# Peptides against a protein of PDB entry 1MQS, part 158

Target 1, 223 residues: chain A of PDB entry 1MQS
Amino acid sequence: ILKMLFLNKDLNNNDNITTITDDIFNQQEIIWKVLILDIKSTATISSVLRVNDLLKAGITVHSLIKQDRSPLPDVPAIYFVSPTKENIDIIVNDLKSDKYSEFYINFTSSLPRNLLEDLAQQVSITGKSDKIKQVYDQYLDFIVTEPELFSLEISNAYLTLNDPKTTEEEITGLCANIADGLFNTVLTINSIPIIRAAKGGPAEIIAEKLGTKLRDFVINTNS

## One batch from the design tools (peptide; made by RFdiffusion4, then SolubleMPNN)

Design b2_p25_3_s3 (from b2_p25_3, 14 letters changed)
Fold by OpenDDE base, seed 5:
Structure b2_p25_3_s3 (fold): chain B 223 residues (1-223), chain A 25 residues (1-25)
Amino acid sequence: as target 1 above (223 residues)
Amino acid sequence: MEEKKKKFIEEAEKLNQEFYKELFN
């Protein structure tokens, strides 16, 4: 998150968030930026950063992507939002209207190929591709409420998985979503865990899917 | 238009790959 707030520059500090922000703030001129969030990313940011941390990172204001926002054509913007068609369309509209000077786009989870292509196509039509400085999909699809505790914020997951009326397709889909969230969490934590799950149910399905994702990622990263 | 699209996609993919690799360094 801090890396994102500093325009994805490398931060070589293992100190706590406060120490990092203080050091950076004191050593260099702060570039003031607007932070654009959605509901999910707001929860994520609120879990790990305080208002003072945002200010120290040079965030002038933060707003919801769906909210009407005043143009700040001389100010760069950081988007930290879910990779959805709706959000992409809004970003492109903001680009068209010259709402900000520069666009640093950070998606909260993996950006599907089709959406990346859609974004690229729309941006190319605007003729303003030079204003888009970065596009990342960051594996932050979780919220942290307490130390060593996090939530994927999947509503009614337990009910859905245990309802006898739930279809196999729905269960499989939900398990995939959970596995994706866990995968994103693992990447964010920067540690490969040993996964334990109960056998004979959805937990096993999730564990298997997660294991596959992790193995594939490790292989691809090391190749 | 197509060339610009392709270039944008390639750049975005490169950035994403670099970011993910850095997470495990």
Scores: peptide ipSAE 0.000, ipTM 0.247, DockQ to the pose 0.637; fails the geometry check
Fold by OpenDDE base, seed 2:
Structure b2_p25_3_s3 (fold): chain B 223 residues (1-223), chain A 25 residues (1-25)
Amino acid sequence: as target 1 above (223 residues)
Amino acid sequence: MEEKKKKFIEEAEKLNQEFYKELFN
């Protein structure tokens, strides 16, 4: 939840919520944001965070997604809502109306493929896909609805890669699957990508595997 | 820029207070 409130930036501190919020508050310029909730997510947030914690996270305004909300076109918004057709339609309407400057969408549970496709389709029609900065659920890392962004639709990839109980074999296997998916995507796009990955983690493993696959493919096709 | 930010924070604080009153009341 705290990671979400900080726009899903990596928070390396295993400290208490109060310590984390204090450290972030002291080290970084506070980006003021609007938090959009539904009934379910309100209960979740209320169980974990206090009002003061939200303020320290830069949350200036909280509102329910179904409530009438005033436009704040210069302010980024975080949505933390259930993955429903109704909520997606409201988010898209908010996008159409330029209610906020940026949209960080976090679903409280898994987003079904049909709803993801619906969201992507509706956003594409608006011509404002650039305002959708993030789409997260409990199983999907950052889905960007940008035409150049694709999801491999690997369930719980982020959780698996970040769970300390996950074995090295499981991580390696998952990284291989991700690399295969990326490779297939690259082949479909018919363009050689520049691969950028964080060092020292699964991303590096994936990048190396993908790079190897691409090199092998290029060598085999030019022979 | 600072004045706009200050006004925004003040409005946000008011809205938050109202929101929390509704939720915990």
Scores: peptide ipSAE 0.012, ipTM 0.322, DockQ to the pose 0.019
Fold by OpenDDE base, seed 3:
Structure b2_p25_3_s3 (fold): chain B 223 residues (1-223), chain A 25 residues (1-25)
Amino acid sequence: as target 1 above (223 residues)
Amino acid sequence: MEEKKKKFIEEAEKLNQEFYKELFN
């Protein structure tokens, strides 16, 4: 939860909430954000954090996703909501209306393939995919830098990576292919992204492979 | 748990109202 509130930056898991917030406050400027919740995620957050903790984490406003929310076009938003068609539609509508400056989407559980495809399709139509900075769920963490990251190919890969019946060899191979695609994207935009991935899942494998490719590229270009 | 949730929501609503008031008024 704290990691999410700090835009999925690496945090020391051994530290308590107070220590983490204090350290971050002392090391970097607080980025003010909006937190969008649903009924389920509100229960989760309230069980662990106080409102004051959210403020210390840079949450200026937090609201339910189904509530009418005033536009804050200069403020980034963190969504922590259930992976439902309804929530996806609302997020996309918020995107269309330029409700916030940036969108960091964190689903409370795994996002089904059909919903991922729906999200990707709707986002692609808006032409504002660049405003979606992150999409996270139980299995996949990625930074969205280009519309190609929302391709059907990624959707297919996501399904495979989230299927517990998929073998380790299949996962490794698929992750390599994804890393190749991401690498090509990075070269196209001429900007090196900050790679963030959840530990212990396919995202970590992808991140490691991508990191290796980027490092190799830098070394080769400098030689 | 329910009481904590209720308190959380109440505090949040208060802060939100204050924020929007300052921002748009």
Scores: peptide ipSAE 0.193, ipTM 0.755, DockQ to the pose 0.018
Fold by OpenDDE base, seed 1:
Structure b2_p25_3_s3 (fold): chain B 223 residues (1-223), chain A 25 residues (1-25)
Amino acid sequence: as target 1 above (223 residues)
Amino acid sequence: MEEKKKKFIEEAEKLNQEFYKELFN
């Protein structure tokens, strides 16, 4: 949760919430952001954090996703909500309305394929995919830097990786293909994506493969 | 759990009101 509140930056996990927030507050310029919750995620956050903790984490405003919220076009937003069609539609509407400057979307549980495709399609239609900075669920940790990363091809690969019927060999092959695709995208955009992978899953495999490819490329180009 | 949630919501609403007041003032 704290990692999410700091836009999924790597935090030293050994420190208490108060120590982490104090260190960040003292060492780095606080990025103020809005936190959008639903009923379920409110229960989750309230069990672990106090409102004062949110403030220390740079959350200036937090609201329910279904509530009427005033536009804050210069402020980034963190969504921590259930993966539902309703929530996706609201997020897309917020995007269309330029309600916030940037969108960091964190789903409270696994995002089904159909909903991921729906999100990607709707975002693509808006032409504002660049404002979607991150989309996470319990299994996915990816930064969306370009609309092309939301391609159905990548989505299909990811879905296959999460299908329990997929063999380890198929997973490895798909991870390699995804890593290749990401690598090519990185080269095209000339921007190094921060790939964060959940430990113990396909995302970690992809991250490792991509890291290796990037390292090899850098070595070969400097050579 | 319900009491914590209620307190959280109340504090959140207060914080939101203060923030919006500052923005539109």
Scores: peptide ipSAE 0.178, ipTM 0.758, DockQ to the pose 0.017

Design b2_p25_3_s4 (from b2_p25_3, 19 letters changed)
Fold by OpenDDE base, seed 1:
Structure b2_p25_3_s4 (fold): chain B 223 residues (1-223), chain A 25 residues (1-25)
Amino acid sequence: as target 1 above (223 residues)
Amino acid sequence: MKKKEEELIKKALEDNKNFYKSLYN
């Protein structure tokens, strides 16, 4: 949750929430943000964070997604809401109305493929996809930073990674395929990347596999 | 533009205050 509030930057998790927020508050310029919640996520946030923690995280305003909210076009917004059609429609409407400067979307649980496609389709129609900076759920995080976005054209990858019926072996296999694709991309670009991935999910598995491939490649080319 | 923005921020802060009050009541 703290990671989300800091726009999914890496945080040292070994410290108390208060210590982390104090350190960040003292070391970095605070980016003031709006936090958009639903009833379920409000309960989650309230169980983990105090009001002072939110303020220290740069949350100036928090509101329910279904409430009437005033536009803050120069302020980035963090959405932490359930993956529902209703919430997606509200987010898209907020995007259309330029309610905020940037949109960091975090779903409280897995986003089904159909809803992801719906979100993507609606956003594409608005022509304001550049304002959506991040989309996260419990399994995947992806940063939508155009123009450096590309596709490996792996069919149903998101569905497979987010389906609770998918076996660990299937996930591992898919992650390996993704890592291979990324590796080939790196070779094509002829530049060694800095790998960044969210911890505790498929992204970490992919990052580890890719890192291994790159290390092996470097060793073999220098020998 | 600045005045309108300030009013919006003030309103948002007031809404936030009311929201917190409602959570702890």
Scores: peptide ipSAE 0.024, ipTM 0.407, DockQ to the pose 0.021
Fold by OpenDDE base, seed 4:
Structure b2_p25_3_s4 (fold): chain B 223 residues (1-223), chain A 25 residues (1-25)
Amino acid sequence: as target 1 above (223 residues)
Amino acid sequence: MKKKEEELIKKALEDNKNFYKSLYN
């Protein structure tokens, strides 16, 4: 997250957020930026950073993407939002209206190819592609609850998976969502655990889906 | 991902595969 807030520059791997922000704040000229979030990404950031931390990272204002926002044409913007068509359309509209000076786009998870193509197409039509400085997949679609603990914030997951009235389709869908969240978490932690799952249940489905995602990722990064 | 991280992922995936195979044997 801090790396993103510092425009994805390499930061020294110090474990303490406060130390990192203080060191950077003291050593470098602060580039003031606006941070645009959605509901989901707000929860993610709020779980690990305080308002003061954002200020130290050069975030002067943070707003929701769907909120009416005043133009700040001389200020660069960091978008940290879900990879959805709706968010892409809003970003493009903000680009068209010259709402900010520069656009640093960060998606909370992997942007599907079709949406990337849509973004590229819309941006090309505007003639303002030069204002888009970055497009990143951050794989930050989870909430940190405490050190070494995280939550995917999936409501009633246990109940849904264990309710006899739940359909196979619902279970499969939920397992896919869980696997996506775990995948993002694994990539963020930069440590791959051994995955063990009980046989014959949702845990196995999740493990298989997660394994497939990880394998596909490794293949795509090596190619 | 860095090359080292990819290797770790590959190893972990292989370990997982072997683990699951051992459970069915």
Scores: peptide ipSAE 0.000, ipTM 0.245, DockQ to the pose 0.029
Fold by OpenDDE base, seed 3:
Formats: sequence, structure tokens, C-alpha cells
Structure b2_p25_3_s4 (fold): chain B 223 residues (1-223), chain A 25 residues (1-25)
Amino acid sequence: as target 1 above (223 residues)
Amino acid sequence: MKKKEEELIKKALEDNKNFYKSLYN
């Protein structure tokens, strides 16, 4: 994933994510890029990287591929999306509209030959093939099927929490919803968890809200 | 694998471009 964010340049893999991003950030001029995701790839990115990691990798804006996105004709774009006909069509449309300066396309899994041919054909018709700089299959179809993993099935939660256009009220509201979901999960498991969260972000807000709910619950149950 | 895919798509794009040029010719 980090390699992709750095336009598939060779990275020293012996260090943790923070060390890698810090070293690159300190040693190289940052190339600011747009990161375009779909629902599946958003989950993958969210599981591995923090917002600060994206920023250190030069990601200025991240968006869903199906969302209306403003043109940034002077900014390169990284696509990290599923290999589907729909996504290919959207990428081609973005190319036609000169939405970005350069296109770095990364598919989450293997691109079938028929879709590759379709992409090639459509791009050829646009006459803008020179703007497509890379096409990669990243093989990042992470189904984290760990038995201890659950989802609240809140769509676009990561995007909403990390979009600079999101209002504080929206963030607070979403954090409350997440805390409610977690609280319900805890009640279902019938065990009081130890809550661990990163400081200074939405995770801390959620942790505090959840903690309050749990404390209130315990007090009310023991009375 | 990744470099091979890039080469494949570049070739496909070029082939397609040539095909369309041949139609107008």
C-alpha cells in the first residue's frame, strides 16, 4: 500500500510504516496526489494506514470513485479500486474530462484480460493514453477473516471522519453513532472491554463516549 | 507481474490507436 502511495517506487521494507513515511517525508520533496478509492479499498486502507500516514505520503485529498469530485487538472491521481467495468468506465470518464494531470491506476485484485482490453480500447479512443502512467494489480484483496473482527457496517465512516470538508457536528454525530454501535456490541458479548484508542482524533472521541456509556450502564446495573 | 501489466496495456493502447488510424486512412 505504501509503495502504491509513492507511485510504486522501491521502498525499504525493513521499517515500520511510521519510520518509512518519516524518512521519505524528510528526505524527498513531497508530490501531492489525490487518492481515489472504492468501498472495498477504503476498508483496506483504513485497516492499515492512519490519516497522518496518508498525509505523509503526499495524499492531499482522498475520495470515493463514485462521488462527485472536483477537477484538479494539475494534480496527479492514484486510483486504488476494484477491477470492475464500472470503475474502468469512471476512470475513463475522468480521463476524458481532464480531471487530473496524471493517472496511476492500481487494482485491488487481478484485472481480467477482457477488462484490460476494454480499458485499453476506451483510453485509446480518448487520445489521452499518455496521461495514464501506471496500471498495477496490487493483490490487496484483504478479507480480514479474523474471528475477533466485527463491523458496524457504517458506510464511508473513515472517509467522513477524515474529509477536511466534514463539519465538527458531523464528526461528533458519527462518533456518537459508532460509540452506540460499539456499546451494543459490548452488551451482546456480555463482557466489559478495555478500551484503547489513539489520542487526538476521532478514536479518542469514540472511546470517551463509549466509556461514558459503559460506566453509566455499570452504575445503573449495580444500583 | 506489475511491469508486465503496464507493458500489456501500453501495447493494447498502441494497437487500438493504430486500428483506428487505419479506419480513417
Scores: peptide ipSAE 0.000, ipTM 0.319, DockQ to the pose 0.038
Fold by OpenDDE base, seed 5:
Structure b2_p25_3_s4 (fold): chain B 223 residues (1-223), chain A 25 residues (1-25)
Amino acid sequence: as target 1 above (223 residues)
Amino acid sequence: MKKKEEELIKKALEDNKNFYKSLYN
């Protein structure tokens, strides 16, 4: 994933993510990019990277491919999306409209030959093939669906929590909703979890809220 | 595998570009 965010340049594999990002951040001028995701790839990115990691990789804005996105004609875009006809059509439309300066396309899994041919044909018709710099199959289908993975069915939660335009009030509200969802899940499972969260972000807020709810519940059930 | 796919895409794009240019000429 980090390799993809750095436009598939060779990164020294032996360094921790933090060391790699720090070294690149210190040695090279940061190229600011837009990251375009779909629902599946959002889950993948969220499972392995923090917001700070994206920022260190030069990601200024991240959006869903199906969302209305403002044109940034001077900014390169990284697409990390599923290999579907729908996504290809959207990418081509973005190309036609000069939405970004350069297009780095990464598919989450193998792109079938028929879709590759379709992409090539559509791009050729636009006359803007020079803007497409890369097309890769990343094979990052592994949502580590740990058998114990569940969804709270909160749309765009990750994007909202990581969008710099989101207000503190909105973040706090969303964290409360997530904590409520987790609390309900814990009650359903009927086991008290060990809560681990990263410090200094929404995860800590959620953990604190959830912890408070669980403590209150235990106190009230033991009285 | 990634380099081969990229080359295939580039070739396909070039072939299609040439094809469409030939239609307008």
Scores: peptide ipSAE 0.019, ipTM 0.301, DockQ to the pose 0.039

Design b2_p25_4_s1 (from b2_p25_4, 9 letters changed)
Fold by OpenDDE base, seed 4:
Structure b2_p25_4_s1 (fold): chain B 223 residues (1-223), chain A 25 residues (1-25)
Amino acid sequence: as target 1 above (223 residues)
Amino acid sequence: DFTETINFDKDLSIKDLTEEFKSLI
């Protein structure tokens, strides 16, 4: 998250948020930016950063993407939003209206190829592609509740997984979603964990899926 | 299956799509 707020520049990862923000604030002139969020990313940011942290990172204003936002044509904007068609359309509209000087787009999760192509196509039509400085996808589909505890914010996951009326397809789908969220979390931590799960239930399914994803990732990265 | 924690030096939480995006324009 902090890396994103500093326009994806390399940061020293060994320091806490406060130290990083203080060091950067003291070392260089602050670049004021606008942060555009959606409901999901707002929760994510709020779980990790304080308002003062945002300020120290050079965020002068933060707003919801769906809100009517005042133009700041001389200010660069950081988008940190879900990879949806709706959000892409709004970003493109903001681009068309010259709402900000520069656009740093960060998606909260992986951007599907079709949406990337859609974004590119729409931006190309505007003739303002030069204002798009960065396009990133991130793996931040979680809420940090405690330093060593996080939530994927999947509504009724426990109930769904334990309801005898839930179909196998629903369980499998939910387990896949959970595994994806966990995978993203692991990648965020930059450490492959030991996975422990109870046997004979959804937890095992999730663990197996996660394990497979991690193994595949390691193989692909080392190759 | 994982007996040891593997730490990565590179930040794996972020993927830069900028060049790919630009190539599609």
Scores: peptide ipSAE 0.412, ipTM 0.690, DockQ to the pose 0.700
Fold by OpenDDE base, seed 2:
Structure b2_p25_4_s1 (fold): chain B 223 residues (1-223), chain A 25 residues (1-25)
Amino acid sequence: as target 1 above (223 residues)
Amino acid sequence: DFTETINFDKDLSIKDLTEEFKSLI
């Protein structure tokens, strides 16, 4: 997250948030930026950073992507939002309207190829592709509640998975969402865990999905 | 059983798509 707030520059990872922000603040001129969030990423950011941390990172204003935001044509914007068609359309509209000077786009999870192509196509039509400085996947779609505890913030997950009225499709969909969140968490930890799950239930489905995602990722990253 | 502990030397929590994005324009 801090790396994103500093436009994905290399930061010394061994330092705590305070040390990193203080060192950068003291060594470099602060570039003031706008931070554009959605509901999900707001929760993620709020769980990890304090308002003061955002200010130290040069975030002058933060707002929701769906909110009516005032133009700041001379200010660069960091988007940290879910990889959805809706968010892409809003970003492109903001680009068309010259709402900000520069666009640093960070998606909270993996951007599907079709959406990447859609973004590229729409941006191409605007003729303002030069304003798009970065496109990143951050894999940060979870909330950190404690240093060693995280939440995917999936409402009623336990109830849904254990309700006999829940359809197979609903279970499969929920398991996929959980696996995605766990995958992103694992990548953040930068260590592949041993996956243990009970057999014969949703836990096994999640474990299999997660295992597949991790294997595919490792193969694709090492190739 | 995916039991292999793989330590990643690189920060794999982020993926830079900028070049790929630019290539599609």
Scores: peptide ipSAE 0.424, ipTM 0.696, DockQ to the pose 0.684
Fold by OpenDDE base, seed 5:
Structure b2_p25_4_s1 (fold): chain B 223 residues (1-223), chain A 25 residues (1-25)
Amino acid sequence: as target 1 above (223 residues)
Amino acid sequence: DFTETINFDKDLSIKDLTEEFKSLI
């Protein structure tokens, strides 16, 4: 998150948030920026950063992507939003309207190839591709509630998994979503965990899916 | 099965797609 707020520059991750922000604030000229969020990313940011941290990062204004926002044509914008067609369309519309000077786009999770192509196609038509400075995807689709505790914010997950009326397809789908969230969490923590799960239930399904994702990732990164 | 915790030397939680994006323009 902090890296994103500093336009994805390398930061010394060995220090706490306060030390990092203080050091950067003291050593570098602050670039004032607008931060554009969605509902999910707002919760993510709020769980990790305080208002003072945002200010020290040069965030003067933060707003929701779906809200009416005043043009600030001389101010760079950081988008931190879900990788959806809707958000892409809004970003492109903001680009067309010259709403900001520069666009630093960060997606909260992996951007599918088809959406990347859609974004590129739409931006190409505008003739303003030079204003798109960065496109990143991240793996921050979770909420930090307490130190070493997080939530995927999946509504009624426990009820759904334990309701005898829930179909196998629904369970499998939910387990896939949970595994995706856990995978993103693992990548954010920057360590591969030992996976332990109870046998004979959804936990095992999730563990298997997560294990597969991690194995595939490790193989691809070591290649 | 992962028997050990592996720490990543690089922050892999972020991927730069800028070059790929620009190549599609």
Scores: peptide ipSAE 0.427, ipTM 0.693, DockQ to the pose 0.720
Fold by OpenDDE base, seed 1:
Structure b2_p25_4_s1 (fold): chain B 223 residues (1-223), chain A 25 residues (1-25)
Amino acid sequence: as target 1 above (223 residues)
Amino acid sequence: DFTETINFDKDLSIKDLTEEFKSLI
């Protein structure tokens, strides 16, 4: 998240958020930016950062992507939003209207190829592709609730997995969703996961799916 | 018990799609 707020510059400091922000604040001219969020990313940011942290990172204002926003044509914008068609359309509309000087687009999770192509196509039509400085996808579709505790915010997961009326298809689908969330979390933490699960239940399904996803990802990234 | 460990050292939390995006324009 901090890296994103600093326009994905390399932050070599293993220091806490405060130290990083203070060091950058003291050493470099602050580039003031607008942070554009959606409901999900707002929760994510709020779970990890304080308002003061945003300010120290040069975020002058943050707003929801779906809200009416005043043009700030001289201010760069950081978008941190879900990879949806709706958000892409709004970003493109903001680009068309010259709402901001520069656009740093960060999606909260993996951007599907079709949406990337859609974004590119729409931006190409505007003739303002030069204003799109960055396009990143991240893996921050979770909420940090407490230190070393996070939530995938999957509604009724426990109930669904433990209800004897739940179908195998429903269980498998939910396990896949959980595995996706865990996958994103693991990548965000950037630590070696040790996956342990009980055999013969949803936990094993989740573990296997997660393991497969991680293996496939590592193989594809190293190739 | 099912136990699996996966090793990855790269910062994989963020993927830069900028060049790919630009190539599609």
Scores: peptide ipSAE 0.436, ipTM 0.687, DockQ to the pose 0.565; fails the geometry check

